# Peptides against a protein of PDB entry 4JHK, part 151

Target 1, 212 residues: chain A of PDB entry 4JHK
Amino acid sequence: EDYKIQSFDLETQKLLKTALKDPGSVDLEKVSSVIVDQSLKDQVFSREAGRICYTIVQAEAKQTNGSVFRRNLLNRLQQEFKAREETRKRSTQEWVCLVSFICNIFDYLKVNNMPMVALVHPVYDCLFRLAQSDALKNEEEVDCLVLQLHRIGDQLEKMNVQLMDELFNLLRDGFLLQEDLSSMGRLLLLEILEFRAGGWKLSDTAQKYYYS

## One batch from the design tools (peptide; made by RFdiffusion4, then SolubleMPNN)

Design b2_p25_4_s2 (from b2_p25_4, 13 letters changed)
Fold by OpenDDE base, seed 4:
Structure b2_p25_4_s2 (fold): chain B 212 residues (1-212), chain A 25 residues (1-25)
Amino acid sequence: as target 1 above (212 residues)
Amino acid sequence: SPLEEVDQELLESLKDVKFSFDKLL
């Protein structure tokens, strides 16, 4: 399968392609940095980035029984996560890209066909941050929150239902009590509340109502 | 499997790494 990496320059594309098929022949720390950097700028790439990361991890494990790429990736993610408040203050776009990327890594980087336990709390921390009143008033942050919950909410709940309950308590309170939500923000919160209540799925009627 | 072994080793190495900072905001 082809990977969507046309947004990179030709040299970087070659680097990524080589990493995908022959990870032992490239600087995997550099590769991880490139992927993270681009994921912080391009939310569309974040989805592809998760798939790319998974492929490189698997390729390195099979080729050299190594984990250099994944280690560097997670170290970089931890650094970005630690600086997330500064990132949010600097750029809402970069912040939601960071959240999106962390969630996509959670979704794609499986261990024994299960999500990495080490990423559960970081993901929840990001989602809880998006669920704070100062974030809920921003449509871009609400969009990100709802999108991630649509993608990985069911998986996250399986990992920790208590945290999910607490998160949705905040979302419920935001929907009911927060006055400075946009109309779209309020609509999205209602939708995601119903989405979870319905077993992480929408009826055809609800789908039409919220997304037509 | 080799993949599982690599994954487990990495997970063990990350046990002491503080990733989460602001839980239950």
Scores: peptide ipSAE 0.024, ipTM 0.643, DockQ to the pose 0.278
Fold by OpenDDE base, seed 2:
Structure b2_p25_4_s2 (fold): chain B 212 residues (1-212), chain A 25 residues (1-25)
Amino acid sequence: as target 1 above (212 residues)
Amino acid sequence: SPLEEVDQELLESLKDVKFSFDKLL
């Protein structure tokens, strides 16, 4: 498998590659920290990070039946989640990276091919925060919200349809009632509303209309 | 399973930090 880790220096790349192949031979706490740190800086990497994390978890489980990496990863995620409001105040970019990373971990780090239950509410909490009026007026936050819903919305709904209904009530109200949305933000909200209404699918025509 | 146990432990630990609408600014 090819993993996109070119953003790291060569030494760190070697560390990550070793963790993927022989997790027992490296400091998995350090590995988890490196992955989280980079994911908080690069939203694109956070997607790859999810895949990397899953692979390391599987490799460690297979090699030693251990879970050191996952424990460290989730511990760090919990710390970042607890501090999410401070992160948002400090940097919108870091905040959306955090949300993206949590969502990607939810997407990839499955247990018995099922999403980790412990992450369901944290993910929804993040998405609900993005759906508040003070966040919807920020196009970067709307982009993040819509992106995550495109990626994992169907999975999240399966985990808790009530929360998804509540979330989309907020999005509908934002679309209809909030006056300080950007034109693009409003368009994205409309798109995601239609996306869910269509069973988490979009026609090619709609896709072109909203994103081309 | 050990994985499930970790999941439940994390879930319990996160309950205290769940987002609350009354905390919105």
Scores: peptide ipSAE 0.026, ipTM 0.589, DockQ to the pose 0.481; fails the geometry check
Fold by OpenDDE base, seed 5:
Structure b2_p25_4_s2 (fold): chain B 212 residues (1-212), chain A 25 residues (1-25)
Amino acid sequence: as target 1 above (212 residues)
Amino acid sequence: SPLEEVDQELLESLKDVKFSFDKLL
């Protein structure tokens, strides 16, 4: 299986490839930092970062029963999460990359076959931030919000139905009441509302309407 | 925020938690 790391220079690619196969032979703190840094810059990589991180975590666990990478990754993740408002202020792109990364980590790093409980509220916090009126007017943020809900919404709901209900109340209100949504943003909100209402699935009719 | 503080504590508590091997990539 291939990992999408083409955005890195050759030296860093080598580092990452080694981490994926032989994590004990590299500086896993550096690896985690590189992954997080790039995840904030590259949306394509941000999407794949969770898978890469999972592989490294499993490789290290298998090789040494260690968790150095996971520890460093989560520490950095926490730091970036705490600074999310500043990130958003600095760059919408970096912000949506951060959200995507956090959601991807949530999706891939399972603990005892369950999502990491520690990430549930951070993920919801990010999604709630995207659901605020100042974010809903930005199509890039709406794109991110809807994309993440498509990817992990069902899992998140299982972790906390109440928060999901509250989130979707905001989305409904945004769809119905907010005037400065883009046409696409409004369409995406409607789609995701229907998506959840349909049990986190799209009907064939809806699929055709929204994506054909 | 209080939530962020709790998150940090939870993250610390997970340091030694074993990850699942069920998901294949």
Scores: peptide ipSAE 0.031, ipTM 0.556, DockQ to the pose 0.089; fails the geometry check
Fold by OpenDDE base, seed 1:
Order: C-alpha cells, then sequence, then structure tokens
Structure b2_p25_4_s2 (fold): chain B 212 residues (1-212), chain A 25 residues (1-25)
C-alpha cells in the first residue's frame, strides 16, 4: 500500500515504512511525534496521517499485541488539544491543522468498530470553537469547520445529537445574524446547514452549485 | 476541566481495547 510520506526526509520515510510493517523494531514514541509534528503543519497530510496511524495501530496489535504507538499518539494529541487556544493565538493555520488532525484520528481510530468515545468531547470542543463569532469571520476556520463536518458530522451526531443540535444552532445564528462573514463563509455555512438537514448528504445539483 | 479529566481517564481505560480491523484504507 502506498502512503504519502514524500514530504519527510529519507531517514524518516524509512522509519515510517518500518513502523507500518514491523512496528516492534522502531521507537514508536518517535514515530508518533513525527506524525503529529507534520500533521500540525500540513492540513492535507492530517488525513493521510489518520490512515497511517490506523495502520500502525493494527500492525502493532497483530505483531506484538501492543499499544505503545496508540498510547503515545493519544498522549501527544491530548497535549496539543490542551494547548489549542495558545496554538490558535499563535497561528490560525496550525490551529486548523490541529483540528483537522484530531478529527481524522477520530475518523480512523475506531474501537470495536465504533468511534473512540474519549475523543467525542474534544472534537466537539474544537468545532464549537470554530463556530464562535470570532472564528466564523475567518474563512480559513470556516473552511476547516465545514470540511470536518462533511467528513465526520454524521458519526459525531450519532455519538451526541444534543451537542450537534447546539453546534448547528450556533451555525444558523452565524449565518443569519453575523454581519462580518465573508461571502464564501456565508455560502459554506448555508451549504453545511443544508447538508445536515438532508441527512448528511448533498444532491449532485447542490454539489455543483456550491463547489463548482 | 472536569470533561477533560473524564476524557483522560477514558483514554487510559482504552489502552488495552482492540481497535477495528475492518476500516478501508
Amino acid sequence: as target 1 above (212 residues)
Amino acid sequence: SPLEEVDQELLESLKDVKFSFDKLL
């Protein structure tokens, strides 16, 4: 299987490849740190990172029945989550990368074929932060919010419909009442409102209208 | 926060829980 790790140097690529096939032979704490660091800098990579993490978790479970990688990954993730407000203050780009990474980990690292319950509140917390007025005026944050809801909104709703209702109340209010939204931001909010209302689906016609 | 503490405790409890093998890559 091909993994998008070309952004790393050759030594790190070798490390990651080995972790994917023979996780017991590498420092899995180092591997987790490398993945998290890159995910915090490259939002596109964050989705690939989720897939890579899933594969390493499964490989370690099969090889040694271990969970060293998962433990280190989640520990680092928790640290970054706790520092999220400082990250947002420092860099919007790093903040949306963090949110993207957390959401992708939620999407890929399932426990007994179910989303990891421990990540539900952290994910919602990130999305609620993106739904605040000071964030909705930033198109980059709106892009991130809408993207994550497209990816995992249906799963999140199944985990806690009350929080999802509260979140979308904020989004509706933002769409209707907030005056300093960008035109694209307002359009994206409308789209995601319709997306959920349609059972987390869009018609082909709507898809083309909003994204062509 | 209380929620963060609960989440951390839950994470610790999941250390030995099996992950899904059926997700498509």
Scores: peptide ipSAE 0.027, ipTM 0.538, DockQ to the pose 0.090; fails the geometry check

Design b2_p25_4_s3 (from b2_p25_4, 14 letters changed)
Fold by OpenDDE base, seed 1:
Structure b2_p25_4_s3 (fold): chain B 212 residues (1-212), chain A 25 residues (1-25)
Amino acid sequence: as target 1 above (212 residues)
Amino acid sequence: SPLEEVDKEMLESLKNTKFSFEKYL
């Protein structure tokens, strides 16, 4: 299977390709660092990164019964998460990339075919931050929030319905009460409210209305 | 406003959040 790694230089591409099929022969700490660095700069890549990470984890487990890559990846994620407020202050783009990456890791990097319990609260923390009034007025942050909820909202709710209820209370209040939302932001909030109310799915008619 | 109070509480909660990936390291 092919992975979208064309944005990396040739040597890094070779490193990643080797990690995917022979993880025991490469520096997996370096591999994890490269993936995280790129994911913090490219939100589109962060989705692919989740798939890449899953494959490397599976390959290492099969080859050496090891978990070096996952340990290094999670260590780096924790570091970035701890610094999330500084990241947000420095760059909205890097912040939404970080959120996207954490959510994608949650989506792809499962344990025994189940989401990692340790990531539930960090993911919710990120989404709650995006649901604050100072973030809801920024279209880029609203886009990120809505995108993640479309991707993993149903999974997150299964992990903790109480937190999801609290999150959507904030989104509802933002939609109804916040005055400085953009027109698109308000539309997206309404859409995601309807999306959850409909069992985390959207009709074709609604899809056309909100995204035409 | 009620919304402002919720925002303040949530921001404080996020600021003081405690978690660890140690279980999976």
Scores: peptide ipSAE 0.024, ipTM 0.442, DockQ to the pose 0.034
Fold by OpenDDE base, seed 3:
Structure b2_p25_4_s3 (fold): chain B 212 residues (1-212), chain A 25 residues (1-25)
Amino acid sequence: as target 1 above (212 residues)
Amino acid sequence: SPLEEVDKEMLESLKNTKFSFEKYL
């Protein structure tokens, strides 16, 4: 399996490749730290990071029945999550990368082929923060919100439909009532409202209108 | 599996509480 890790130096690439194949031979705390650090800088990598993390978790479980990597990963995620408001204040880019990473971990780090239920509320907390008025006026945050809902919205709804209803009430209100949305932000909110209403899919007509 | 056991415990404990990882890992 091919993983997109070319953005790292050669030594770190070797470390990651070794972790994927022989996790017992590397410092898994260091590996988790490297993955989280890069995911906080690169939203594209954060998507790949979810897949990498799942593979390492499975490799360690198979090799030693251990969970050192998962423990370190989730501990670091918890630390970053708790500091999310400070991160948002410091850097919108780092904030949306954090949200993206948490959502991608939710998407890929399956337990018995199901999403990790412990991540449901943290994911919703992040999405609800992006749905607040002060975030909706920032196009970068709207982009992140809509992207995650396209990727994992259907899965999240299956985990908790009540929270999804509440979230989309905020998005509807933002679309209808908030005056300082960007043109693109308003368009994206309308699109995601239609996306969910259509069962988390777009008609061919809607796809052409919004993305062609 | 260890993952399944941890997740099961987290589900029960986090149902109506604030998010936390450390106490389950």
Scores: peptide ipSAE 0.026, ipTM 0.639, DockQ to the pose 0.176
Fold by OpenDDE base, seed 4:
Parts: C-alpha cells; sequence; structure tokens
Structure b2_p25_4_s3 (fold): chain B 212 residues (1-212), chain A 25 residues (1-25)
C-alpha cells in the first residue's frame, strides 16, 4: 500500500516505513509523536494518519502481540485533546487538523471491530466545540464539522444517540438563529441536517436537489 | 487518496448547489 508521507523528510519517511513493516525494530513512542505532530500541521496527512496508525497497530499486534504504539498514540492524543482550546486559539488550522485526526483514529482504530469507547466522548466534545456560535461563524470550522459528520456520524450515533441529538439541536439552532453564519456555512449545516435525517445518506429526492 | 477525492467531490458539489432556504424556515 502507498501512504502519503511525502511531507516528512527522508529519514522520517524511512522510520515510518519501517514502523509499518517491522514495528518492533523502531521506537514506537517516537513514531507516534511524529505522526501526531504532522497531523496537527498537515490536513492531508491528518486524513491519512488514521490509516497509517491502523496499519502500525495491526503490524505490532501480529509481530509481538504488543500495543506499545497504540498506547503511546492515545496518550499523546489525550494530551493534545486536553490542550484543544489553546490550540484553537493559536491556530484554527491546527485545531481542525486535531479534530480531523481524532475522528480518523476513531474511524480506523477498532477493538474487536468496534470503535474504542474511550474516544466517543472526546470526539463528541470536539464536534460540540465546533457547533458553538464562535466556531460556526468560521467556515473552516464548519467545513471540518460537516466533513467529520459525513465520515463518522453514523458510527457516532450508534455509540450515543442522545449526544448526537443534542449536537444536532445546536446545529439546527445555528442554522435557524445564528445571524453571522456565512451563506456557505448555512448551506453546509442544512445539508448535514438533511443527511442525518435521511439516515446518514441522501434520499433520491435530496440527491437530485443538492447534486443535480 | 480515493477517500480524499470523494470528500473533495462532496464539498465541491455543495459549493455549487443553488439553494432556497425559505422552504426550510
Amino acid sequence: as target 1 above (212 residues)
Amino acid sequence: SPLEEVDKEMLESLKNTKFSFEKYL
């Protein structure tokens, strides 16, 4: 498989490639830190990071029945999550990369083919933060919110429908009541509202309406 | 990646959608 790691220097690329094939031969704490650091800086890599992490986790499990990488990854993720408000204040780009990365980890890292329960509330917390008025006015944050809900909304709802209902109450209120939404932001909110209402898919009627 | 391409296509489709919000208000 080909992984998008071109944004790293050659030495780091070699490290990652080795981790993907022979995780026992590298410092998996360092590998996890490198992946998280780059995921915060590069949105393209942030999207890819979940797949890379999944592969490393599987490789380590098969090779040594270990979970060193996953443990270090989740520890670092927890640290970044705790500092998410400071990250958001510093850089909207890093913030949306962080959210994207957390959602990708939720999507790709499974335990017995199920999402990690420990990530459910952190993911919702991020999405709820994006659903606040000060975030909904920023198109970059709305883009992130809607994109993640398209990717993992159905899975999240299965884990906690009550939180999803509460989240979409905020999105509905934002769509209807918030005055400083951009036209595009409002359109995106409307689309995601209908997306969920249609069972996390577009009906034939909606498909024609939005994408004809 | 194919997944990223799908995301881009989706976002592009949304950007090009002509909408009337009145029916939803």
Scores: peptide ipSAE 0.016, ipTM 0.338, DockQ to the pose 0.022
Fold by OpenDDE base, seed 2:
Structure b2_p25_4_s3 (fold): chain B 212 residues (1-212), chain A 25 residues (1-25)
Amino acid sequence: as target 1 above (212 residues)
Amino acid sequence: SPLEEVDKEMLESLKNTKFSFEKYL
């Protein structure tokens, strides 16, 4: 299977390819660090990173019954999550990349075909942060919020419907009450409200209205 | 405003939230 790793230099690409097939022959701590670092500056890759991480985890488990990669990955994730407010203040781009990465890890890095329970609240925490008024006024953050909810909203709701209700209460309030939303931001909020109301599905009519 | 109060409360809650992945390490 092909993985989108062309953003890395050739040496790093080789490292990643080897990790995917023969994880025991590479420094998996280094591999995890490289993946996280790139995910924090490239939102497109942060999505692909989920698949890559899952594959490496499976390969290591199969080859050596080890979990070095997953341990290092989650350790780094925890560090980045703890520093999320600092990251947001420093760089909106890195912040939304972090959120995207965490969400994609949630989506792809499953245990026994189930989401890692430990990631549920961190994901919600990130989404709640994006739902705050100071974030809703920033279109880049709204884009991220809506994108993640499109990708994993249904899964998250299954894990905790109460938190999802609370999240969407904030989104509705933002849509109705917040005055400094951009036109596009307001439109995106309305779309995601409709998306959830429709059972996490987008009608053809809605898709045309919002994205055409 | 109610919205502002909710925002402040949620932000404070997030600041105090400690998450650990030790269970999976």
Scores: peptide ipSAE 0.032, ipTM 0.429, DockQ to the pose 0.034

Design b2_p25_4_s4 (from b2_p25_4, 13 letters changed)
Fold by OpenDDE base, seed 4:
Structure b2_p25_4_s4 (fold): chain B 212 residues (1-212), chain A 25 residues (1-25)
Amino acid sequence: as target 1 above (212 residues)
Amino acid sequence: SPLEEVDEEMLESLKDYKFSFEQLL
């Protein structure tokens, strides 16, 4: 199995590979910290981080019935989430990477084949922040918002339809009423509105229109 | 076209804002 960890130096790559196969032989707190740090810096890795984390969690559970990695990961995630506004002010790049990472963790780290309930509100909080007017005017944030909703929107709605309705009310209002949206931003909002209205699916024709 | 595939409930909701869909695109 191939994991996209090329952005790390060779020593760190070895650490991660060892964690994936033999988690009991490495410092899992360090591994979790490295993954979170890189997820904030590298959007490509941020997208893959959920899968890597899931594999390490499963490997540790199988090997020692432990949960050290998951505990440290979630603790660090909570810290970064609490500091999300400062992160956004410092770097839009790091902010959207953080959102992407949190959403990927939600998508991949299942408990009894179900999403972690504890992550539902944090994920929605991030998406609601991206749906505010000061974020919707930034194409990078709109890209992130729409991408995450494409990836996990259906799962999130199943967890809390009321919050999803509220979120999409903001997106509808942004699409219709906000004046400083870019043309691409407005198009993406329209697409995601249609995507949800279609049961979180698009026809092949619509997909080609918006993304080809 | 994507316009032809838009959900009717969504279209009705958007009409409440006094916008035609074609004008928004």
Scores: peptide ipSAE 0.005, ipTM 0.334, DockQ to the pose 0.019
Fold by OpenDDE base, seed 2:
Structure b2_p25_4_s4 (fold): chain B 212 residues (1-212), chain A 25 residues (1-25)
Amino acid sequence: as target 1 above (212 residues)
Amino acid sequence: SPLEEVDEEMLESLKDYKFSFEQLL
């Protein structure tokens, strides 16, 4: 399978490949650290890291019935989440990578084929932060917000519709009332409002209009 | 225009429903 790990050096790629097939033979704390570090620097990898993590979790469970990787991964994720405001102030790029990563983990790292309940509020907290006025004026943050809602919005709504309603109240008011949105940002907000209103679906015509 | 591509019922609802909110952060 293609896990899109070409951004790593060859030695690290080998480490990750080994973790995917024989997790008991590698330092899973190191593996988790490497994945998180790269996810914070590479948006492409950040968006795909969840699948890799899930595969490693499953491989370890099957091999040793262990959960060392998941424990280390979630511990590191919690540390990064707690420091999210500092990260945002330091680097918008790292911040949106963090949000993308946590959303991707939510999407892929299922437990008994269910989303991790423990991640619901952290994910919403990130999305609410992106929905604040100071974030909505930044196109990079709007891009991230809209992307995550396209990917996992329907799942999140099923977990907590009240929070989703509150989130979209912010987005509605941003779209209608905030004056310093970029043209593209405003367009993306309009699209995502329509997307949810349509049951998390868009017509082909609308899709082409907004993204072609 | 983008507005022409939006569901008219949704758009009307958005215009009708507005509230003041506090920043969450």
Scores: peptide ipSAE 0.006, ipTM 0.354, DockQ to the pose 0.021
Fold by OpenDDE base, seed 1:
Structure b2_p25_4_s4 (fold): chain B 212 residues (1-212), chain A 25 residues (1-25)
Amino acid sequence: as target 1 above (212 residues)
Amino acid sequence: SPLEEVDEEMLESLKDYKFSFEQLL
């Protein structure tokens, strides 16, 4: 398997590569911090980061039956989550990166091939925050919201359909009632409403209509 | 407006939400 880590310096690349194959030989707290730091700056990397994290977790489990990496990762994630409102105020980009990372961890970091139940509420909290009026008017936040729902919406709904119903009630009301949405934001909300209504699927025709 | 009320309520709910990631360990 190839992991996209070329954005890091050579020393960090070596660290990550070693963590992937021999996690017991590296400082896993440092590894987790490096991954989180980069994920908070690069939303594209956050997707890859989820896969990397999963690989390190399973490698450590096999090697030492340990969970040091996961513990450090989740502890750092908790710190960032706690500070999410301050992050949002400081930088919309860092905020959407944080949301993306949390969602990607939910998507990739499975336990017994199932999503971690404890991440359900944090993920919904992030998505509900993006569904507030002050966030829906920001196209970057709408992009993030819709992207995550495309990625993990079906999984998340299976974990708690009631919260998903509540979330989409907000999105519907935003689409119908909020006046300061961008044209693209409004279009994306309509698309995601249709996406869920269609069983978390979108036809090729609809795909071209919304994204051509 | 109904939308504003919902937004305020949800935002307040998020502020009070407490969660520990350590429960995952």
Scores: peptide ipSAE 0.017, ipTM 0.410, DockQ to the pose 0.035
Fold by OpenDDE base, seed 3:
Structure b2_p25_4_s4 (fold): chain B 212 residues (1-212), chain A 25 residues (1-25)
Amino acid sequence: as target 1 above (212 residues)
Amino acid sequence: SPLEEVDEEMLESLKDYKFSFEQLL
């Protein structure tokens, strides 16, 4: 497997590669910290981080039947989640990276090939926060919201359709009623409304209109 | 895997909207 870890120095890359293949030979607490820290700075990496985390979890389970990495990962994730409002206040960029990371952990860290039920509400909590009027006026937050819904919206809906309906009611109201949306933000809200209405798919025409 | 099976059982027990990751540890 190929993992996108070029943003790290060579020593850290070696650490991560070793964790992927021989997790028992490295400090898994350090590995988890490195992954979380980078995910909070780089939204693009956060997606790759989900895949990396799943691989390390599986490798450790197979090697020692242990869960040291997962424990450290989830502990750190909980800490960041609890502090999410302070993070948002401090840095919109860090906030959207946090949301992206949580969503990507939901996407990749499967339990018996199914999404973790326990992460459903935390993910929705983040998305509902992004759907509030004070967040919708910020294009960076709208970008994050729409991106996550494109990535995991169909999975989330299968877990709880009622919450998804409530979320999209907020998005509809934002699109129709909120005056201080950016032009791009308004366009993205319209697109995601159509995306869900189309069964979480876009026609070729719609894709070209919104993203070309 | 054994880890996934244990996780599934723990995850099924989490029903509250007010969620804590500590229950997954």
Scores: peptide ipSAE 0.023, ipTM 0.579, DockQ to the pose 0.159; fails the geometry check

